# Peptides against a protein of PDB entry 1BH9: the designs that were tried, part 14

Target 1, 89 residues: chain A of PDB entry 1BH9
Amino acid sequence: FSEEQLNRYEMYRRSAFPKAAIKRLIQSITGTSVSQNVVIAMSGISKVFVGEVVEEALDVCEKWGEMPPLQPKHMREAVRRLKSKGQIP

## One batch from the design tools (peptide; aimed at target 1 Y12 K47)

Design b2_p9_5_s3 (made by RFdiffusion4, then SolubleMPNN; from b2_p9_5, 3 letters changed)
Fold by OpenDDE base, seed 2:
Structure b2_p9_5_s3 (fold): chain B 89 residues (1-89), chain A 9 residues (1-9)
Amino acid sequence: as target 1 above (89 residues)
Amino acid sequence: DPFERFLNL
């Protein structure tokens, strides 16, 4: 990995969704209380999902011959590509 | 949390 890639990975690893916010969101959907482990699992899945979208957006940025930081146009194109690949609904 | 440490995300 380059220094830039390592720094990006470190920032990603340190990022996290607030547990209370995730718990409230899940409970608003399910209508019932959820366990701590469910909150942890859903937080992890959500982080991985965001990571995959950002990874695709970085690939888009590179393929367009552009440099970071990512812009909304890269994120929109990433979502389109992931949908076309069947990786997201 | 042990489960969180296990996932290590």
Scores: peptide ipSAE 0.344, ipTM 0.883, DockQ to the pose 0.051
OpenDDE base, seeds 1, 3, 4, 5: peptide ipSAE 0.277, 0.300, 0.301, 0.313; ipTM 0.869, 0.874, 0.874, 0.878

Design b2_p9_5_s4 (made by RFdiffusion4, then SolubleMPNN; from b2_p9_5, 4 letters changed)
Fold by OpenDDE base, seed 4:
Structure b2_p9_5_s4 (fold): chain B 89 residues (1-89), chain A 9 residues (1-9)
Amino acid sequence: as target 1 above (89 residues)
Amino acid sequence: DPFKRFLEL
């Protein structure tokens, strides 16, 4: 990493989804209350997942000969490719 | 570098 990349990575690493929103979403699926540790773990996994999808979507955009900003079609194709590669379920 | 392009946004 360059110094700039490291700084951006630190900002990304420290960012998080609102805990209350994640908690409510999980509880809407499980039907029961979840612990703060579960919320923290799921928030972290979700953040990494978003990063991986965006990275793949940028590759899709480039391979299609298109320029940013990313569009929904790039995100959908990224998910398809990641599934095909076995990188996401 | 897994998030190289992502971090350039």
Scores: peptide ipSAE 0.156, ipTM 0.796, DockQ to the pose 0.546
OpenDDE base, seeds 1, 2, 3, 5: peptide ipSAE 0.142, 0.123, 0.150, 0.147; ipTM 0.782, 0.767, 0.787, 0.792

Design b2_p9_6 (made by RFdiffusion4)
Pose (drawn by RFdiffusion4):
Structure b2_p9_6 (pose): chain A 89 residues (1-89), chain P 9 residues (1-9)
Amino acid sequence: as target 1 above (89 residues)
Amino acid sequence: SLFPASELP
């Protein structure tokens, strides 16, 4: 396999949101503070959401006869399709 | 290539 497959996987494996921002974002909405578990769970769910959007946008870019990197028009279009399939909020 | 979102922890 290529250095890129390996490096693409490593990034996938360890990419994650900083806990500090996830927590401040959530607690700045509940007013109350929140737990370590809530932050990790929210990070895990957000990473899946990011995954679905990039996976869906990659499909739009592919079908529009274009190549990566993903452009803004791809992300928004993907969002519209995911909402239609009702798979993202 | 992109890894499926369903495999994300």

Design b2_p9_6_s1 (made by RFdiffusion4, then SolubleMPNN; from b2_p9_6, 4 letters changed)
Fold by OpenDDE base, seed 1:
Structure b2_p9_6_s1 (fold): chain B 89 residues (1-89), chain A 9 residues (1-9)
Amino acid sequence: as target 1 above (89 residues)
Amino acid sequence: FLVPASLRP
């Protein structure tokens, strides 16, 4: 693996949803306050979910013989495939 | 964490 690849991976690993924003979002949906642990859990799950979609999109991009950056068509196809696989509701 | 497709050989 190239240093660039590893660097991109590191940036991905470091990325995170702002805790406060997630808290507010959840509370706007639930109508009540949520604990810090819930925020942490939802933040993690959300990141994994986004990662899975993006990863599938990258796979789509590759299989279509195209190169990044990802385009909306890759994301749409990724979601379609993940739904067909039962990985997304 | 997931390993991004960009890390695939």
Scores: peptide ipSAE 0.105, ipTM 0.751, DockQ to the pose 0.178
OpenDDE base, seeds 2, 3, 4, 5: peptide ipSAE 0.100, 0.086, 0.088, 0.100; ipTM 0.745, 0.736, 0.732, 0.747

Design b2_p9_6_s2 (made by RFdiffusion4, then SolubleMPNN; from b2_p9_6, 6 letters changed)
Fold by OpenDDE base, seed 4:
Structure b2_p9_6_s2 (fold): chain B 89 residues (1-89), chain A 9 residues (1-9)
Amino acid sequence: as target 1 above (89 residues)
Amino acid sequence: FVVPASLIK
């Protein structure tokens, strides 16, 4: 990995959802308490999901001949494309 | 941990 790649990886790695917020959100949906491991797992899956959407949005931005930062329109189009390709529900 | 391709390409 180059220094630039490592830096991007570190920024992504350090990004995280607040555990308490995730726990509350899950419990509001399930109606029951969830374990710490469930919170960690769901946080990780959610983080990967966001990463995949952002990756698609960057591709959209590039294909539209535009430059970062990403805008809401890129995110909306990314979701639309991912749904069309069956990569997200 | 899964790293999106955009981060390491």
Scores: peptide ipSAE 0.037, ipTM 0.653, DockQ to the pose 0.226
OpenDDE base, seeds 1, 2, 3, 5: peptide ipSAE 0.030, 0.034, 0.031, 0.034; ipTM 0.593, 0.646, 0.596, 0.613

Design b2_p9_6_s3 (made by RFdiffusion4, then SolubleMPNN; from b2_p9_6, 6 letters changed)
Fold by OpenDDE base, seed 5:
Structure b2_p9_6_s3 (fold): chain B 89 residues (1-89), chain A 9 residues (1-9)
Amino acid sequence: as target 1 above (89 residues)
Amino acid sequence: MVVPASLRK
């Protein structure tokens, strides 16, 4: 692992979606109250999802001969590729 | 935590 990779991973590991925001978002979709465990589970899944997209975007950025920070075009291409691979819905 | 694929080389 490079120091840069470990540093990015550490920042990712320490990051978190506000619990209240996730709860409100889920409830806006379900229309009913959501338990704490559901919020925790969805928060975790969401974090993993974002991580996978960002990782793919970094690969796109590199393959295009560019350097961070990531730009919207990298994110859009990453999503396209992941969908094509069947790795995300 | 889940370790990103790029760190699993």
Scores: peptide ipSAE 0.068, ipTM 0.700, DockQ to the pose 0.187
OpenDDE base, seeds 1, 2, 3, 4: peptide ipSAE 0.045, 0.065, 0.055, 0.063; ipTM 0.666, 0.688, 0.694, 0.679

Design b2_p9_6_s4 (made by RFdiffusion4, then SolubleMPNN; from b2_p9_6, 6 letters changed)
Fold by OpenDDE base, seed 4:
Structure b2_p9_6_s4 (fold): chain B 89 residues (1-89), chain A 9 residues (1-9)
Amino acid sequence: as target 1 above (89 residues)
Amino acid sequence: FVVPASLRK
């Protein structure tokens, strides 16, 4: 991998949702408090989900012959394709 | 773990 690729990967790896924000969001939906482990698990699942969408969006960008950074149109198309493939609901 | 498309060989 190139330094650029590794840099992007590292940025992705280090990215994370604010724990407190996720906790409050979950609690606003469930109507009750949730444990730290639930927040961690949900945050992880959410990051993986975002990663899958971004991966598809990067593929879309490349297939369209365009260059990063990703734009909203890439994300929208990614979601459409993932839904079509049955990879996301 | 998800690996971005740009990192795939």
Scores: peptide ipSAE 0.072, ipTM 0.727, DockQ to the pose 0.193
OpenDDE base, seeds 1, 2, 3, 5: peptide ipSAE 0.048, 0.068, 0.051, 0.058; ipTM 0.668, 0.722, 0.678, 0.706

Design b2_p9_7 (made by RFdiffusion4)
Pose (drawn by RFdiffusion4):
Structure b2_p9_7 (pose): chain A 89 residues (1-89), chain P 9 residues (1-9)
Amino acid sequence: as target 1 above (89 residues)
Amino acid sequence: HSHYHTTFS
């Protein structure tokens, strides 16, 4: 395999949102503070959401006869499709 | 071009 497959995987494996921002974002909506578990769970769910959007946008860029990096028009278009499939909120 | 399928862990 290529150095890139390996490096693409490593990034996938360890990419994660900082807990501090996830927590401040959530607690600045509930008013109450929140638990370690809630932050981790929210991070896991958000990573999956990011995954679905990039995966879907990569498909649009592919079908529009274009190549990566993903452009803004790809992200928004992907969002519209995911909402139609009703798979993202 | 591909993207790794992301699952909840």

Design b2_p9_7_s1 (made by RFdiffusion4, then SolubleMPNN; from b2_p9_7, 8 letters changed)
Fold by OpenDDE base, seed 2:
Structure b2_p9_7_s1 (fold): chain B 89 residues (1-89), chain A 9 residues (1-9)
Amino acid sequence: as target 1 above (89 residues)
Amino acid sequence: ATVPKTVLK
């Protein structure tokens, strides 16, 4: 890593969904309490998932010859492409 | 964990 890359990576590592919010969301779906480990696992998976969607959206934006910031159309296309690739259901 | 490509730019 360059220093700049390391700085970005550190910021990425520090980013996280609020645990309480994730817990509430899961519980709203499951209808029952969930363990801390489930919250941690889901938080991690969610972070990776969002990251992959954003990365795909940035790729879409670039391939369309456009510049950031990302627009809804980029996000929609990203989801479509990821589904096509079998990366998301 | 996988490092995002955006980080590696």
Scores: peptide ipSAE 0.298, ipTM 0.851, DockQ to the pose 0.179
OpenDDE base, seeds 1, 3, 4, 5: peptide ipSAE 0.288, 0.257, 0.270, 0.276; ipTM 0.853, 0.837, 0.848, 0.854

Design b2_p9_7_s2 (made by RFdiffusion4, then SolubleMPNN; from b2_p9_7, 9 letters changed)
Fold by OpenDDE base, seed 2:
Structure b2_p9_7_s2 (fold): chain B 89 residues (1-89), chain A 9 residues (1-9)
Amino acid sequence: as target 1 above (89 residues)
Amino acid sequence: FTVPKRVLK
């Protein structure tokens, strides 16, 4: 990896949803307390999911011949495509 | 975690 690639990787690696926010969200759905491990697991799954959607949206943007920043239409189309591919439920 | 492709480009 180049230094630039490494820097991007480090920034991505360190990015995370706030633990408290994830915990509150899950508990709002379950109605019960959530363990730390559940928060960690859901945080990880969420990060992967968001990453996949954003990557697809960037591809959509490029395929449509458009320039950043991503717009809601790119995100919506990304979700449609990922569902079509069976890559997200 | 899986790394987005653009990060690795």
Scores: peptide ipSAE 0.294, ipTM 0.842, DockQ to the pose 0.159
OpenDDE base, seeds 1, 3, 4, 5: peptide ipSAE 0.272, 0.248, 0.267, 0.261; ipTM 0.834, 0.819, 0.832, 0.827; seed 3 fails the geometry check

Design b2_p9_7_s3 (made by RFdiffusion4, then SolubleMPNN; from b2_p9_7, 9 letters changed)
Fold by OpenDDE base, seed 2:
Structure b2_p9_7_s3 (fold): chain B 89 residues (1-89), chain A 9 residues (1-9)
Amino acid sequence: as target 1 above (89 residues)
Amino acid sequence: ATVPKRVLK
């Protein structure tokens, strides 16, 4: 990998949802406390999900001949496409 | 987490 690729990868790798926020969110839904492992698992799943949506949205933006930054319409279309492809529920 | 393809391009 090039240095640029490595830099992008490291930035991606280091990005994460705050554990405390995820824990609070889950507990607000479940009404009960959750373990650290649940928080870790949900954080990972969420990161993957968001990453896939954003990647699709960037593709949408490019296909529509538009320039960044991403707009809500790109995100909505991305979700629609991913659902259509069966890549997200 | 699964690395997006765009990140590694």
Scores: peptide ipSAE 0.316, ipTM 0.850, DockQ to the pose 0.162
OpenDDE base, seeds 1, 3, 4, 5: peptide ipSAE 0.278, 0.277, 0.291, 0.282; ipTM 0.837, 0.836, 0.842, 0.835

Design b2_p9_7_s4 (made by RFdiffusion4, then SolubleMPNN; from b2_p9_7, 9 letters changed)
Fold by OpenDDE base, seed 2:
Structure b2_p9_7_s4 (fold): chain B 89 residues (1-89), chain A 9 residues (1-9)
Amino acid sequence: as target 1 above (89 residues)
Amino acid sequence: ATVPKRVLR
């Protein structure tokens, strides 16, 4: 990989949802405390999910001949397409 | 986490 690719990868790798926020959200649903491992797992799954939606939205933006940044309309269309493909419920 | 394709292009 080029230095630019590595830099993008490192920025992505370091991005994360705040653990405290994820923990609070899960606990608001479960009604009980959750382990650190559950928070880590859910954080990872959530990051992947958001990434998939954003990737689809970027594809939508390009298909529409538009330039970043992403707008709400791109995100809404991405969700529609992913649902149509059966990739999200 | 799975790396998005755009990061790796």
Scores: peptide ipSAE 0.287, ipTM 0.840, DockQ to the pose 0.161
OpenDDE base, seeds 1, 3, 4, 5: peptide ipSAE 0.266, 0.260, 0.274, 0.271; ipTM 0.826, 0.828, 0.832, 0.834

Design b2_p9_8 (made by RFdiffusion4)
Pose (drawn by RFdiffusion4):
Structure b2_p9_8 (pose): chain A 89 residues (1-89), chain P 9 residues (1-9)
Amino acid sequence: as target 1 above (89 residues)
Amino acid sequence: NPFAKFLAL
């Protein structure tokens, strides 16, 4: 396999949102503070959401006869499709 | 897998 497959996997494996921002974002909406578990769970769910959007946008870029990197028009279009399939909020 | 296309680039 290529250095890139390996490096793409490593990034996938360890990419994660900083807990500090996830927490401040959530507690700045509940007013109350929140737990370590809630922040981790929210991070996990959000990573899956990011995954579905980039996976879907990669498909649009592919079908529009274009090549990566993903452009803004791909992200928004992907969002519209995911909402139609009702798979993202 | 939500990153299947990315991993298979």

Design b2_p9_8_s1 (made by RFdiffusion4, then SolubleMPNN; from b2_p9_8, 3 letters changed)
Fold by OpenDDE base, seed 2:
Structure b2_p9_8_s1 (fold): chain B 89 residues (1-89), chain A 9 residues (1-9)
Amino acid sequence: as target 1 above (89 residues)
Amino acid sequence: DPFEKFLNL
């Protein structure tokens, strides 16, 4: 890994969704209270999902011969590519 | 949280 890649990964590892916000969102959908473990699990899967989209966007940026930071156009293209690959609905 | 530590995310 490059120093830049390692630094990016470290920042990703330290990032997290606020538990209270995730809990409120889930409860707004389910109409009932959810356990702490459900909040943790949903927070985790959401973080992984965002990570996969960002990873695809970084690949797009590289393939277009551009340098970070990521721009909205990279994120939009990443979503299109992931949809075409069947990785997201 | 033990579960959070297990996921290591």
Scores: peptide ipSAE 0.215, ipTM 0.851, DockQ to the pose 0.052
OpenDDE base, seeds 1, 3, 4, 5: peptide ipSAE 0.069, 0.116, 0.162, 0.138; ipTM 0.778, 0.809, 0.829, 0.830

Design b2_p9_8_s2 (made by RFdiffusion4, then SolubleMPNN; from b2_p9_8, 3 letters changed)
Fold by OpenDDE base, seed 5:
Structure b2_p9_8_s2 (fold): chain B 89 residues (1-89), chain A 9 residues (1-9)
Amino acid sequence: as target 1 above (89 residues)
Amino acid sequence: DPFKKFLNL
């Protein structure tokens, strides 16, 4: 990676969802309290998931002969393709 | 690289 790419990756890696919001969301689904470690793990998995969707959306944008920024149509198509590939449920 | 395009934004 170039220095610029590394810097972007570090910013992405260091970014975090609000822990309280993630905890509440998980608990609303599970119906019970979750540990701090579960919140941390799910936050990390969620970041990777968002990254994968955005990457696929950028691929869709390129394949359609379009340029960034991403539009809702790219995101919708990305999700469809990832489901088709079995990469997301 | 899985995030090649992402990192080039």
Scores: peptide ipSAE 0.315, ipTM 0.867, DockQ to the pose 0.606
OpenDDE base, seeds 1, 2, 3, 4: peptide ipSAE 0.248, 0.192, 0.292, 0.078; ipTM 0.840, 0.821, 0.853, 0.768

Design b2_p9_8_s3 (made by RFdiffusion4, then SolubleMPNN; from b2_p9_8, 3 letters changed)
Fold by OpenDDE base, seed 2:
Structure b2_p9_8_s3 (fold): chain B 89 residues (1-89), chain A 9 residues (1-9)
Amino acid sequence: as target 1 above (89 residues)
Amino acid sequence: DPFSKFLNL
């Protein structure tokens, strides 16, 4: 665990989706009101998903011999790899 | 919920 990795993790840990935005998004899809717990659950799942994609993208960047910041090509490749591994549908 | 707060949810 490098200092850089620790710093990235700390920033990730402190990041959050605005609850109101998530609530509105879910309700726009479901057509009904959702509870606070649903917002929390969906926010959690979404945060984990973003974290997994970013982690894979960082690995892609490193394997390609490139330096941060992440570029769209790293994110696209990360998604392809995660799909190939069966980690995302 | 302390777990949610730890995850900043």
Scores: peptide ipSAE 0.159, ipTM 0.824, DockQ to the pose 0.057
OpenDDE base, seeds 1, 3, 4, 5: peptide ipSAE 0.115, 0.111, 0.038, 0.034; ipTM 0.814, 0.818, 0.684, 0.664

Design b2_p9_8_s4 (made by RFdiffusion4, then SolubleMPNN; from b2_p9_8, 3 letters changed)
Fold by OpenDDE base, seed 5:
Structure b2_p9_8_s4 (fold): chain B 89 residues (1-89), chain A 9 residues (1-9)
Amino acid sequence: as target 1 above (89 residues)
Amino acid sequence: DPFRKFLNL
């Protein structure tokens, strides 16, 4: 990675979803309380998931011969493709 | 690199 890419990765790594919101969401699904470590783990996985969807959407954008910024159509197609590949449910 | 394009936004 270049220094610029590394800096972008660091900014990505440091970004986070609000912990309280993630905790409430998980609890709404599980019906029980979850530990702080579970919230941290799920937050990390969720961030990676979002990144993978965006990466696929950028592939879609490129394959369609288009340029950023990403549009909703790219995101919808990305999700479709990831489902087709079995990468998301 | 799985995030090559993502990191190059």
Scores: peptide ipSAE 0.402, ipTM 0.888, DockQ to the pose 0.599
OpenDDE base, seeds 1, 2, 3, 4: peptide ipSAE 0.389, 0.393, 0.389, 0.398; ipTM 0.885, 0.886, 0.885, 0.889

## One batch from the design tools (peptide; aimed at target 1 T30 I45 P89)

Design b2_p10_3 (made by RFdiffusion4)
Pose (drawn by RFdiffusion4):
Structure b2_p10_3 (pose): chain A 89 residues (1-89), chain P 10 residues (1-10)
Amino acid sequence: as target 1 above (89 residues)
Amino acid sequence: FIKTLAEELE
């Protein structure tokens, strides 16, 4: 395999949102503070959401006869499709 | 949505 497959996997494996921002974002909405578990769970769910959007946008870029990197028009279009399939909020 | 999801996770 290529250095890139390996490096793409490593990034996938360990990419994660900083807990501090996830927490401040959530607690700045509930007013109350929140738990370690809530922040981790929210991070896990958000990583899946990011995954679905990039995976879907990559498909649009592919079908529009274009190549990566993903452009803004791909992200928004992907969002519209995911909403239609009703798979993202 | 974020507030509701956080409360569900608690």

Design b2_p10_3_s1 (made by RFdiffusion4, then SolubleMPNN; from b2_p10_3, 6 letters changed)
Fold by OpenDDE base, seed 3:
Structure b2_p10_3_s1 (fold): chain B 89 residues (1-89), chain A 10 residues (1-10)
Amino acid sequence: as target 1 above (89 residues)
Amino acid sequence: LLRELALKLE
C-alpha cells in the first residue's frame, strides 16, 4: 500500500461519530432508550459504510481522470456501483 | 482496501 493510502486510513481510523448524536438519532427512530453497546455497534457499522462509499467514490474520481476533492457526482456514482455489486442494498 | 489496511495495521 502507498503512504497516501496508509495516511488516509489512519485519518479514517481516528475519525468517529459523536456518540451522543448517534444515540439520540437511534432513539428518535426506535422511541426507546438504547444501550451503549448498541450505539457502539451502530457507529461502527455506519463508519464502515461511509468508509466504503468514500473509497468507491475516490476510485470513481480517479477512473474518470479527475482530481480531488470529491464531488456529489462521484458519491452518486459510487453508491450506484456499490448497489450494482451487491455491496449495499 | 479499508478491510485489508485494517488487517495490515492492527
Scores: peptide ipSAE 0.111, ipTM 0.692, DockQ to the pose 0.035
OpenDDE base, seeds 1, 2, 4, 5: peptide ipSAE 0.098, 0.041, 0.096, 0.045; ipTM 0.671, 0.638, 0.688, 0.653

Design b2_p10_3_s2 (made by RFdiffusion4, then SolubleMPNN; from b2_p10_3, 6 letters changed)
Fold by OpenDDE base, seed 1:
Structure b2_p10_3_s2 (fold): chain B 89 residues (1-89), chain A 10 residues (1-10)
Amino acid sequence: as target 1 above (89 residues)
Amino acid sequence: LLAELARLLE
């Protein structure tokens, strides 16, 4: 890891979705209350998902010969590539 | 990322 990469990872690692917001979102969909474990699981899956998209976007940025920070065009291309790979629907 | 998920699920 470069120092920059390590710093980005640490920022990612320390980031989190607000539990209350996730709980409300899930409950708005299910129509019923959900357990703490469900919130934790969904939060974790969501964080991993975001991480994978960002990782792909960083790869796109590099392959295009560009430097951070990521731009919307990198994110859009990342999503397209992940879809083509079957990694996301 | 999988390791991070494992941590979150601890």
Scores: peptide ipSAE 0.048, ipTM 0.708, DockQ to the pose 0.064
OpenDDE base, seeds 2, 3, 4, 5: peptide ipSAE 0.038, 0.040, 0.040, 0.037; ipTM 0.671, 0.674, 0.685, 0.671

Design b2_p10_3_s3 (made by RFdiffusion4, then SolubleMPNN; from b2_p10_3, 4 letters changed)
Fold by OpenDDE base, seed 5:
Structure b2_p10_3_s3 (fold): chain B 89 residues (1-89), chain A 10 residues (1-10)
Amino acid sequence: as target 1 above (89 residues)
Amino acid sequence: LLKELAEALE
């Protein structure tokens, strides 16, 4: 792995959704209180999801012969590709 | 609960 890849991974690894915010968001959707375990699980799933989208977007950027940073067009295309692959709904 | 959340995230 390149130093850049390692740096990105480290930033990703250290990133975290604020638990309180996630809890509030989930509760706003479900209309009921959720346990800490649900918040933890959903936070983890969400982080993985974001990671997968960003990874795909980086691949898109590279395939288009472009250089970082990622642009909205890369993110949009990434989502389209992930959907077509059935990797995200 | 989880189903509703999943639907909202789609």
Scores: peptide ipSAE 0.040, ipTM 0.679, DockQ to the pose 0.148
OpenDDE base, seeds 1, 2, 3, 4: peptide ipSAE 0.027, 0.035, 0.024, 0.026; ipTM 0.617, 0.661, 0.568, 0.578

Design b2_p10_3_s4 (made by RFdiffusion4, then SolubleMPNN; from b2_p10_3, 4 letters changed)
Fold by OpenDDE base, seed 1:
Structure b2_p10_3_s4 (fold): chain B 89 residues (1-89), chain A 10 residues (1-10)
Amino acid sequence: as target 1 above (89 residues)
Amino acid sequence: LLKELAEKLE
């Protein structure tokens, strides 16, 4: 991997959703309190989901012969492709 | 990514 790619990965790896916000969001849906492990699991799943969308968008950008940064059109196409592949609902 | 997530769940 290039240094730039490694740096991007490290930034992604270190990113996190605020636990309190995730907890509140889940509780607003479930109507009851949730454990720390549930918050961790849901946060992780959400992070992976975001990562997959961004990865697909980067692929779209490259395939279209365009350069970063990502634009809304890349994100829209990424979502379309992921749906087509059955990777997201 | 999944490996790191698994580690967080430990």
Scores: peptide ipSAE 0.027, ipTM 0.614, DockQ to the pose 0.067
OpenDDE base, seeds 2, 3, 4, 5: peptide ipSAE 0.021, 0.023, 0.022, 0.026; ipTM 0.533, 0.532, 0.562, 0.603

Design b2_p10_4 (made by RFdiffusion4)
Pose (drawn by RFdiffusion4):
Structure b2_p10_4 (pose): chain A 89 residues (1-89), chain P 10 residues (1-10)
Amino acid sequence: as target 1 above (89 residues)
Amino acid sequence: FIKTLVEEIE
């Protein structure tokens, strides 16, 4: 396999949102503070959401006869499709 | 939505 497959996997494996921002974002909405578990769970769910959007946008870029990197028009279009399939909020 | 999701997680 290529250095890139390996490096793409490593990034996938360890990419994660900083807990500090996830927490401040959530607690700045509930007013109350929140738990370690809530932040981790929210991070896990958000990573899956990011995954679905990039995966879907990669499909649009592919079908529009274009190549990566993903452009803004791909992200928004992907969002519209995911909402139609009703798979993202 | 975020408040509902937090409640679900808790």

Design b2_p10_4_s1 (made by RFdiffusion4, then SolubleMPNN; from b2_p10_4, 5 letters changed)
Fold by OpenDDE base, seed 1:
Structure b2_p10_4_s1 (fold): chain B 89 residues (1-89), chain A 10 residues (1-10)
Amino acid sequence: as target 1 above (89 residues)
Amino acid sequence: DLVALVKEIE
């Protein structure tokens, strides 16, 4: 990994959704209270999902011969590709 | 990430 890639990975690893925000979001959908484990699981799955989209967007950026930072066009193309691969609905 | 998630739920 380049130093830049390592730094991005470290930032990603340390990133987290605020538990209270995730809890409120789930509760707004379910209409009932959710357990801490549900909040943890949903937060983790959401982080992995974002990671997969960003990874695909970085691959798109590289394949287009462009340099970071990621732009909305890379994210849109990443989502299109992941859908085409059946990795996201 | 997935392994860390599993460990956090445990």
Scores: peptide ipSAE 0.040, ipTM 0.682, DockQ to the pose 0.071
OpenDDE base, seeds 2, 3, 4, 5: peptide ipSAE 0.030, 0.028, 0.029, 0.029; ipTM 0.604, 0.578, 0.598, 0.607

Design b2_p10_4_s2 (made by RFdiffusion4, then SolubleMPNN; from b2_p10_4, 5 letters changed)
Fold by OpenDDE base, seed 1:
Structure b2_p10_4_s2 (fold): chain B 89 residues (1-89), chain A 10 residues (1-10)
Amino acid sequence: as target 1 above (89 residues)
Amino acid sequence: SLVELVREIE
C-alpha cells in the first residue's frame, strides 16, 4: 500500500454510522425494538457496502485516467458497474 | 462481496 492508500483505509476503518440513527432506522422498518447486536451487524454491513461502492468508484476514476477526489460521475458509474456485476440490486 | 453474501442469506 502507498501511504495515501493506507491513510484512506485508516480513515475508513475508523468511520462509523451513529448507532442511534441506525437503531431508529431499523426500528422504523421493523416496527419493534432491536438489540445492540442487530444494530452492530447492520452498521457493519452498511459500512462495507459503502466501502465497496467507493472502491469501485476509485477504480472507475483510475480507469478513466482521472485523479481524485471522486466526483459524482465516478459514483454513478460505480453503481452502474456494481449492478451489472450483480453485486448490488 | 459482503453484499452478495447478504443476498444469499436472505
Scores: peptide ipSAE 0.044, ipTM 0.644, DockQ to the pose 0.120
OpenDDE base, seeds 2, 3, 4, 5: peptide ipSAE 0.040, 0.031, 0.032, 0.033; ipTM 0.631, 0.585, 0.615, 0.595

